# Peptides against a protein of PDB entry 6RGO: the designs that were tried, part 65

Target 1, 392 residues: chain A of PDB entry 6RGO
Amino acid sequence: MALKLLGFNQDATCFSVISSNKGVTIYNCDPFGKCFELEKSTSNDEELDFLVEMLFSTSLIAVVDKTIGASKRKKLKIVNTKRKATICELTFPHEIMDVIMNRKIICVVLKSDQIFVYDISCMKLLRTIDVRGEKLKSTSKFRNSEAVGDIGVRVSLSTDNNSILCYSSYSKSDKENAPLNDIVVFDALKCIQINVLPAVHQSNIVCIACSPDGMLMATASEKGTIIRVFKTIDTENDEPILVNEFRRGSRPSRISEMKFNHDNTLLACVGESDTIHIFALPVTTTEADANEDDTLQQSSHSLSSSINGLQYISKGLANRFGKIIVSKIPTQSQQRHVAYIKIPENAKYRIGFPKDTTNTIHICGEDGNYLVYSIPRNEVGPCTLVKSNTFD

## One batch from the design tools (peptide)

Design b1_p21_1_s2 (made by RFdiffusion4, then SolubleMPNN; from b1_p21_1, 10 letters changed)
Fold by OpenDDE base, seed 1:
Structure b1_p21_1_s2 (fold): chain B 392 residues (1-392), chain A 21 residues (1-21)
Amino acid sequence: as target 1 above (392 residues)
Amino acid sequence: SEEEKIKQIQQLLEEQKKLLE
């Protein structure tokens, strides 16, 4: 049967899939097994399409049926999986493109480039963010939304209660064809903009990951060759702080998903390539642990390519053409992956990090494989397969 | 507990549904 992956929940305790014959199935990771099934709304042999966002390991899911007709694509159902009952239904003016949540907030992304921010506890609308902004008041042609295929607003939300929302925004360039290459950092609870990272890539941002604590953000463009990691809140001299620049590869390849582990020590990425890449983040030693005299001999083989250069993205020359030249970290200082997983070509995979094991990664494929890998410590190499299960 | 918070969220969401119907 054709499987379509919906992804892992926030703590990688569950994942969701679309089965062509059954509808949505949610699997528990440990013990492995089906924990919920959502029956298909129709008997027709139509290609099933859904959005499903699960609130951790809870009975609360957000569901959008995208299979049939423009009207259903505008409806968000909040479902209690234990009761098999719809708790509430929201209808939007435009098609729902994405849904993300934590314990406090639901964010709904529309095809109109609007983000609706809700308090989950009462489903009260806190804010509507219009990412296109006031610039569309000029009578210049609505970009026919038909021709802009895979380009839309991307979002990521911290899994903590701080509810840091990162989203892609249009650059302030007066060009009718401004790329989605800015990032806005937004406090979803207070409904305030915290930070703006201008022109973090040269092309549209297609993937964003927020760290669980909301302190870090990873970004990738349509090229998918370079991943940048920024601080979300902290600025230095009112400029964005670039923490890391990773090279996924030399060839362009779309990144579909990125995830931080729960301690912000690892960043994984997956996409159209035959390889899941895992990158090590520098451990920011907070000054507090400096007092334990642990004479752990610095064995000189530490991968202490400490990029000591916190390179400020200086507001370099805004050349006459409004191109913010992001100071390229020299190609020699671009960190490669520390670990990898080989996956079948043309198989779509999703990734998740479990909370309790920071060196373990969960992956699932449209090939019907659920796999648990151990990530090597202190060496560059392949991950080790620890557990394998199949699903249909 | 986390389960109590979820039960509260679900209850509040069910209550809000009844106010919108």
Scores: peptide ipSAE 0.219, ipTM 0.727, DockQ to the pose 0.061
Fold by OpenDDE base, seed 3:
Formats: structure tokens, sequence, C-alpha cells
Structure b1_p21_1_s2 (fold): chain B 392 residues (1-392), chain A 21 residues (1-21)
């Protein structure tokens, strides 16, 4: 049967899939089994397409029917899975491209490059973000995005209550074909722009991940060869905003998803390649709790390869938003993966990190495999398979 | 009603809070 993966929830306790014959199914990871099913309402042989975002392990889901020919592509349904009932329905002026949520916020991304930010507790609209801005309203060239592939606004939201929203935006270059290669960091609760990272890649950003706490953000371009990790907030200290640059590979390959683990020590990526890559992040010791004496010499020989070579070429042209020149880290200082998982060629996979086990990763495939892997701590190598289940 | 919708969302959010405690 053709399966389409929708992904894991925020804590990787559940994952959702589309089955061509059944509709949407949500699986629990432990104990493994079906926890919810949304039956296909139409007998038509149309390829089912849905967005489903689950609020952690709750009975609250956001659902969008994206099926071709469906008039429902502009409708967001909030559903109670226990009652199998629609709580509310929102209708948008354009097709819904993405939906993300946490305990506080729902963000809805439209084909119009608009982001609608809602307070989940009352479904009140807090903000409409127009990523094109007012100046680009005059260029009525709707990219007929029927023919222009998967290039749109990308978003990621912190899973915590701080609700840090990271999104891709158009570069301020006067070129008609400005790439989506800027990042905006936005406080979704306060509706305040925190930061703007200009030109973080040379081409459009196709994947973004925010850390659970919203302190870090990872980005990948259409090339998918380099992953960059940034601080979301400018620290008052002259610390580099670019904290890591990872090499996924030498060959171009699209990254479809990235995830941080819950303690910000690991970043995983998956996409069109036969390999899930896992990268180690340096532990940002917040200097605050340096007081208490306890002598536990945990010789964590973290391979802190001395990335001393981030020369800030601050060329001093004082436009108010400092041109953060992302100095290209020399290709030799680009960190590789610390761990990997081999996956079948042409199988789409999704990834999730469970909260309680920071060295465990959950993965699921359109091949019908749900797999749990242990990540090696002290060696560079393959992950070890711990558990496997199948689903239809 | 809008109030009943809000009440249902709030109940689901509270159910989650109890699973994290």
Amino acid sequence: as target 1 above (392 residues)
Amino acid sequence: SEEEKIKQIQQLLEEQKKLLE
C-alpha cells in the first residue's frame, strides 16, 4: 500500500501516516499500536494528501485535507481524537502549506507566503506575518507556484512555552528573483521580531529546525551539503551567532527534516539520501552554575576541535542591522556526523527524539518500518537498532 | 458555541499538563 509519512509529534511519542486505503492513522510508539484513525470520507481513487499536526501526546490534532480537487486545502480543522469530533474550523484565503504547534501557539503557513500566528487556548489571531512585505505586493507575479516546485516559506517553532518561531524570508536584494535565504527569528507570544540573519545560505532555505528551548536554529539550503547552526538571540558578548557548520555530504541531496534532541546535544537530519546523519553539538555551558564544588571528573573528551578559526570579518559598513557576514568556515574545519543510520534508497523517512532518552532516535519509513536506534556516545559509527515494528 | 469550542481546547491542554506532572 502507498504510505505517506506525516512525521512524529514534538516528543516522538506518536507518529502519523496516510494510508491510501484507510486515511490518516496515528501510531503510539510505546506501547506500539494504533491510537487514532481518520477514515477516508471519499471513495474516489484520488491520492490522499493531508497535513496533520498533533499536540504532543494529547487528543488535539490540527488537520488539513490537501487532496487534489478538494475544496478543503484552505481549511484547518482542530479535532478531538477521543471524541472523533471537529472542535473548530478556520478558513484561509490561500492553500495551507504547513501547520506547526506547541502548547501556546499554532502557526499556519499559506501558499501566499503569509504566516498566521494563533493563540491555541482561544484560537485568537495574534499576528499575520507577510513574508513578501508591502513593497512586493506591486509585483502581481504570483509565482504560479503550480510549476515552481517545493520553494516556499519554511518555518520551525520551539516546542517549549517561549514559542520561538524561525522562518525563511526573501533577501532584500533588488533582484526580481530574490532567494528565500534570510532567516527571521520571531517571538510568537509577544509578536516581536528578535533577530534577522541575512543570507545564511547562497540558495533558498528548504529546511529549518528550532531547538526545543528556542536557543538554537539549524538551516539547510537546496544543496543540502552544509547544515549551519545559529544562536537565535544575540548575546551581549561578542560570541559568534554561527556556532556550528556541519557537512552532510559532498553530493547535493535535499534535506526534508532536521531535529534537535531535547538537551541540544544532537542534531539529526534526513532526506533523499540513503543516510540519516547525526551531528554532535558543543554543550553551551551557561557560565551561571559554576559555583558548586562537585569534583565529578567526567572526562568527556568531547572532540572540541578548536573552531578558533571563526574570524569575524566585521567589515564596518554601519547599516543599523549589522551585515552578519557568515564567514565561510574553511571546508577542512566542517564537522562530519558522529553517528549515522542507513535507510533504504528512495524510502522517505521521518525522525523524532524522545524526551527521556537523549541518545535514542525514533525513525519511521514509507516502507512501513518504525525503528528505534541507540546513538553511540564514545565512537563515530552506525547507530544500533534497539526495537523494530511494522505498520500498514 | 465559541465558548464551548474554547472550553474543549482548554480541557485538552489541561489533560496534557497532567501527563507531564
Scores: peptide ipSAE 0.313, ipTM 0.860, DockQ to the pose 0.863
Fold by OpenDDE base, seed 2:
Structure b1_p21_1_s2 (fold): chain B 392 residues (1-392), chain A 21 residues (1-21)
Amino acid sequence: as target 1 above (392 residues)
Amino acid sequence: SEEEKIKQIQQLLEEQKKLLE
């Protein structure tokens, strides 16, 4: 059977798949098993395509039927899985490309490069973000909509209640084909722009991950060779703070998904390559007020890898036109993965980090494998398989 | 009604909150 992966929910307690014969199936990770099925509404041998976004471990899902020929590609259904009933349906002017949610917000991305931001509690529209309209206001020509169909606005939303929305935007360019290589950081609750990170890559951004707390953002371009991690809110001298630059590989390969773990210590990436890469982030020791007195030398072997040499050269090379080119971290300062998982070539995988085990990663494949790996703490190497299950 | 739809969403959000406590 052809499986299509929809991905993990926000806490990696569930994952969703499309089975050509069954429709949408949601699996629980622990105990492993089917928790919901959405039956195929059509007898047609058409290749099923769906968006499914689950609200954590709840019975609330957002569903879009994207099946070819389906008049439903513009319709968002909010479904109660326990009741097997549609709560509400929203119709959009354009095809829905993506849906993301947390406990507060639903964001709906359209093929028109519009982002509709809703209060989930009442399904009230809070904001329409017009990424193209913002570009036009900045004197840049329209991208003709006929640009290669896979380059659209990318979004990521913090899983916390702060609801930090990161989205790709069009760089200010006099060229008709300005790349989607800016990032906007948006407070989805207050409906205010917090930050703009200009030209974070040389080509279109194809993958964005926001940290669970919304304080960090990872970005990857079409090349997928370099991942950049930025602070979302904090700036230094009105310039974006580049925290890390990771090298996934030397060969171009698309990154389809990135995720932070729940404590912002790890970033995982997956895509068209045979390898899931896991990168370590520097633990920002919040200077908890070191009240002097408590002598307890608990030798927390913090992996103080002496990253002494990453001077934050926030040398924004202000190019002649006041464009902050995010200075490339010197190639010598580019960090590699600390851990990896080998996956079958041409198998699409999705990743998730469970909340309770920061050194555990959940993965699922279109090959029908659900796998739990332990991430090594003190060594660079392969992850260890802890649990495996199969699904159909 | 629209109110019943909102009430169903709110109930699911409250169920979610209780699963985190």
Scores: peptide ipSAE 0.289, ipTM 0.851, DockQ to the pose 0.871
Fold by OpenDDE base, seed 5:
Structure b1_p21_1_s2 (fold): chain B 392 residues (1-392), chain A 21 residues (1-21)
Amino acid sequence: as target 1 above (392 residues)
Amino acid sequence: SEEEKIKQIQQLLEEQKKLLE
């Protein structure tokens, strides 16, 4: 049976899939089992396509029927899964490309490069962000959007209540083909732009991940060879703070998803490659707790020595090469993965980090596998399979 | 609890539905 993966929820307690026979199914991760099924409304042999965004383990989901020929591709349904009832329906002027939510905010991304920001509690529109309109204010030429193929605005939202929204924007370059290589950091609750990271890659950004707390973001371009991690809010001398630069590989490969774990110590990425990569992040010691307990010194020493080298590289090279944050992090200082998972070739996988176990990762595949891996702490190597389940 | 907050969100969304019917 053809499965299509939709993804994990915010805390990896559930995942959603499309089954050609059943429609949308939601699985609980622990205990493993089917917790919700949305039957297909149509007997048509059309390939089912849906967006489903879950609100944690709750009965609240956002659903978009993206099936070809459906007028429903512009409709967002908020559904109570326990009641199998539509709570509300929103209709948009353009096709819905993505939906993300937390406990406060729903963001709806349209094919028009518009982001609609809603207060979830009252479904009130807080803001419409027009990413193209911002480009048009900078570049006088209306480009017909039809020609920019599979490259749209990418978004990520913090899972916390601070509701930090990161989205890709068009660079201010006078080039008609300005790439989506800027990042805007936006407070979705206050509706204020917090930061702008110009030209974080040379090509379009195709994947963004915000940390659960909204303090970090990861970005990947169409090349998918380098992942950059930035601070979202903090700036140094009005410049964006690059925290890490990771090398996924030497060969181009699309990254489809990235996730931070709940303590911002790990970043995972998955895509078209046979490998899920897991990278270690520096523990940002908040300066505030440096006063009291001397006792935890011993175990942190091994990773800290490698990290001090990265802070010094930012200052020197910014001056000579123009407004592209080509952090010429020398190719030698690009960190590799600390852990990996091998997946079947051409299998689409999704990833999630559970809240309570920072050293585990949940993955699910369109092959019908749900897998839980333990992440090694002390060595660079493969993750260990801890639990496996199958779904249909 | 987080469940109570979400139950409130669901209740508010259901109340809105009833105001639109």
Scores: peptide ipSAE 0.205, ipTM 0.717, DockQ to the pose 0.062

Design b1_p21_1_s3 (made by RFdiffusion4, then SolubleMPNN; from b1_p21_1, 10 letters changed)
Fold by OpenDDE base, seed 3:
Structure b1_p21_1_s3 (fold): chain B 392 residues (1-392), chain A 21 residues (1-21)
Amino acid sequence: as target 1 above (392 residues)
Amino acid sequence: DIEKKIKEIQELLKEQEELLK
C-alpha cells in the first residue's frame, strides 16, 4: 500500500499518515496503535493528499483535503477526533500549502504567499501577512511572480504559548527573481514583527524550524548542505545572532523537516538523503556554573573553505531613537553531526522529539516503520534502535 | 451556532491542560 507521511505532533506522542486505501490514520506512539481514522470519502482511485495538524495529544485536528481535483484544497476543517465531526470550516481564496498550530495560534499558509494567523480559542483572524505585498513594496516591478514550482513561503511556529512565528520572505534585492532567502520573526499573539534576518542563504529557504520556546530558529536552503541556527531576538548585548552553522553534507540534498528537541540541545534534520543528521547545539551557559573542567578538545580541523562572509544585516528593533542595530553575524566554523540514523534512500521519513526524553528521537517512514532511537551523548556515531513498530 | 463551535474548541483545548497536570 502507498503510505504518505504527514508527520508527528508537537510532542511526538502521535504521528499521522495517509493510506491510499483507508484515508488518514493517526497512530499513538506509546502504547503503539491507531487512535484515529478518517475514512476516504471518495471511491475514486485518485492519489490522496492531505494536510493534518494535530494539537499535541488532544482530540483537535486541522485537516485539509489536498487531493487533486478536490474542490477542498482551499478549505480548512477543524475536526474533533473523538466525535469524528467537523467543528468548523474555513474557506480561503487560494490553495492551502501548510497549516501549523499551537495551543494559542493556527497559521494557514496559502499558495498566494499569504499567512493567515488565527486565535485558536475563537477562530478569529488576528492577522493576514502578505509576503508578496512586502516584496512589491521593496521591488518597483509589479510582477505577479506566479509561484514557479515547489518554492513557496515556509513557516515554523514555537510550540509554547509565546507563539513565535518564523517565515521565509523575499529578499529586497532589485533582481526580478528575488529568492525567498530572508527570515521574518513574528510575534503571532501581538501581531508584531520582532526581527528580520536578510539573505540567510544564497538560494530559497525550503525548511525552517523554530525551537519549542521560540528563542532559536534553524534554516536550510534548497541546497540543503548548510543548516544555520539563529537567535530569534536580538539581545541587547553584541551577541552574534548566528549561533551555529552545521554542515549536513557536501552533496546537495533537499531537507524536508528539521526539529529541535525540547531543551534546545539538539537539532535533527531529515530529507531526501539516506541519513537523518542530529547536531548538538551549544548550551548557552548562563555565566554562573562555569566550573573549569570539561574542555572537550574539539579538534578544529581547519577546513579553510573561503566562505565569503555573508554580511547578515539583521535589522534589529528600531530602538526609541531610530538606531538600527546592525549585528554582523560572524562566519562560524561549520560543525558536522554528532549523531546519525541511516534510513532507506527511497523512503520519506519524519522526525519528532518526545518531551520527556531529550536524548530520544522518534522517526516514521513511508515504508511503514515507526522507530525509536537513542542518541549517543558522549560520542559521535550512529543512534541505537530502542523500539520498532510497523504500520499499514 | 458559532458559540457552540467555540465552546467545543475551548473544551478540547482544556483536555490538554488537564493532561499536563
Scores: peptide ipSAE 0.433, ipTM 0.880, DockQ to the pose 0.853
Fold by OpenDDE base, seed 1:
Structure b1_p21_1_s3 (fold): chain B 392 residues (1-392), chain A 21 residues (1-21)
Amino acid sequence: as target 1 above (392 residues)
Amino acid sequence: DIEKKIKEIQELLKEQEELLK
């Protein structure tokens, strides 16, 4: 049967799939098995499409039926999986493109480039963010959104209670075709813009990941060759702080998903390539534990690549076109992956990091494989397969 | 307690659906 992956929940304890014959199925990772099934509402041989966002391992899911039928694509259902009952239904003016949640917030992304931010506890609308902004009110050219394919607002939300929302925004360039290459960092609880990272890529941002604590974010463009990691809140001289720049590859390839592990030491990416890449982040040693004098001179040449603080030399080449050229880290200082997983060509995979094991990654494929890998810490190489299961 | 919070969210969500109808 054709499977479509919906992805892992926030702690990688469950994953969701669409089966062409059954509808939505949620699998538990450990013990492995079906924990919920959402039956098809229609007997038609129509291609099933759904959005499903699960609140961790809870009985609370958000569901959007994106199957053929313009009315259903605008409806968000909040479902209790234990009762198999809809708790509430919200209707939007436009098609729902994405849904993301944590214990505090639900964010709903519309095809109109609007983000609706809700308090999950009462389903109260806290904010509507219009990413197109006020500037487009004057030019009556509705971009016929029909022909512009996979370009839309991307979002990521911290899994903690701070509820840091990162979203892609249009650059301030007066060009009718401004790219979605800015990022806004938003406090979803207070409804305040915290930071703006201008022109983080040269092309549209197609993938964003926020760290679980909301302190880091990773970004990839349509090229998918470079991944950038920034601080979300902290700035240096009112400039964005670039923590890492990773090279996925030399060939363009779309990145569909990125995830941080729970301690912010690893970043994984997956997409159209035959390889899941895992990158190491520098451990921010908070100065606190410097006091234990334990003289174990184990000369582990930890490749402390002293990331000499790339002072953003704001070379004031404000060329007449306000392109903030992000200071390109020299191609030689671009870090490669520390680990990888080979996946079948043309199989779509999703990734998740379990909370309890920072060196373990969960993956699932449209090929019906659920796989658990161990990530090497002290060597650059392939991940080791620890567990395998199949699903239909 | 996560289960208590889920129950509270589900109860509040149900109450809000009834207020919107």
Scores: peptide ipSAE 0.370, ipTM 0.766, DockQ to the pose 0.060
Fold by OpenDDE base, seed 2:
Structure b1_p21_1_s3 (fold): chain B 392 residues (1-392), chain A 21 residues (1-21)
Amino acid sequence: as target 1 above (392 residues)
Amino acid sequence: DIEKKIKEIQELLKEQEELLK
């Protein structure tokens, strides 16, 4: 049977799949099993396509049926899984491309490059962000909408209540084909733009991940060779702070998903390659925990000493050519993965980090495998398989 | 009834707050 992966929920307690014969199925991770099924509304052998976003482990899901007809593709259903009933439906002017949520906010991304931001508690529209309209206000040229490319606005939302929304925006270049290589950081609750990161890649951004707390953001371009991690809110001299550059590989390969773990110590990425890569992030010691015992300091020093080799290349050369975020990180100091998982080349995988175990990763494949891996702490190497389950 | 729908969403949002305790 052809499975399509919809992904994990925010805390990796559940994952969603499309089965061609059954419709949408939600699995619980522990104990492993089916917790919800949405039956196929049509007897037709048409390829099922759905968006499903779950609110953590709750009975609240957002569903878009993309299978049949332009009218369904424009409808967001809020469903109570316990009652198996639609609570409400929202209809949009354009096809829904993505839906993301947390405890406060639902964001709906349209094919028109619009982002609709809703208060989940009342389903009230807070803001419509027009990513094209923002470009058109800054540039005289309409992009013809007919570039049928898989390159649209990408979004990520913090899983906390601060509701930091990161989205890709069009660069202010006078080129008709300006890439989606800017990032906007937006407070989704207050409806305020917090930050703009210009030209974070040379090509279109195809993947964004916000940290659970909204303090970090990871980006990847269509090349998928370099992942950049930025601070979302903090700036240095009104310039974006690049925290890390990671090299996934030398070969171009699309990254489909990235996720931070719950303590912002790890970033995982998955895509078209045979490998899930896991990168270590520098632990920002908040000054508050400096009062507990001397014994834990020795382990953090060994990783920090390797990072201190990032000498500040002097400010002088960045000023002359348009504000490309010149990697302050020398191309030679691009960090590699600290851990990896090998996956089948022909199987799409999704990733999730559970809340309670910062060194555990959940993965699921279109091959019908749900796998739990342990991430090595003190060595560079493969992750260890801890648990496996199969689904259909 | 919009009020009943909003109430049902708010009940499901409370289920999440209870799962976090």
Scores: peptide ipSAE 0.428, ipTM 0.880, DockQ to the pose 0.812
Fold by OpenDDE base, seed 5:
Structure b1_p21_1_s3 (fold): chain B 392 residues (1-392), chain A 21 residues (1-21)
Amino acid sequence: as target 1 above (392 residues)
Amino acid sequence: DIEKKIKEIQELLKEQEELLK
């Protein structure tokens, strides 16, 4: 059977899949089992395509039928999974490309590079963000979106109530082919732009992850060789704070998904490569708690010493490279993964971090595998398989 | 009825708050 992965929910308690025969299925991770199924309404041999965004483990889901030929690609359905009923439907002027939510906000990304921000509690539109901005209103050349493939606005939303929205934006370069290489940080509740990170990559951003608390974001370009981690809100001298630069690999490979764990200590990435990479983030010791107990000093020293070197490099290099605001962390200081998972070649996988176990990662594949891995703490190496289940 | 739909969404949002306790 052809499976298509939709992904994990915000806390990796559930994942969603499209089964060619069944339609949308949601699985619970623990205990493992099918918790929801949306039956295929049509007997057509058309390849099913859906967007499904879950609200954690609740009975609330957002569904878009993206099946080819369906007039439904512009329709967002809010569904109660317990009742198997549509609560409400929103219709958009353009095809829905992505849907992301938390307990406060739903963001809907359109093929027009518009982001519609809703208050989930009342389904009120708070903001329409036009990422193309005013300049493109004159050039009615809709890029024939067929030829430009997967290059569109990317979004990520914090899973907390602060509702920090990170999205890719077009560089202010007067070139008709400006890359989507800027990041905007937006308070989705207040509808205020907090920060703009210009030219965080040389090419289009294809993947963004926001941390659960919204304090960090990770970005990857279409090259997928380098992942950059920034602070979202904080700036130094009106410049973006680059926290980390990770090297996934030397060869170009698309990153399809990145996620932070719930304590911002790990960043995982998955994509077209045979390897899920897990990177360690610096523990931001808030300077405030430096006064109390001496006792936990011993084990953290080895990782912290390498990280303090990165903060010093950011301050020194910012002054020298005037036009590329992203201080190029020297290639020698690019961190590699601390852990990895090997996956089958050409298998699409999705990743999730459970809330309660910061050193555990959930993965699922279009091969029908749901896998739980333990992440090594003290050594660079492979993750250990803890649990495996199959789904169809 | 929009009010009934909003109420149902709010009930599902409360389900999440109960699952967190």
Scores: peptide ipSAE 0.431, ipTM 0.891, DockQ to the pose 0.860

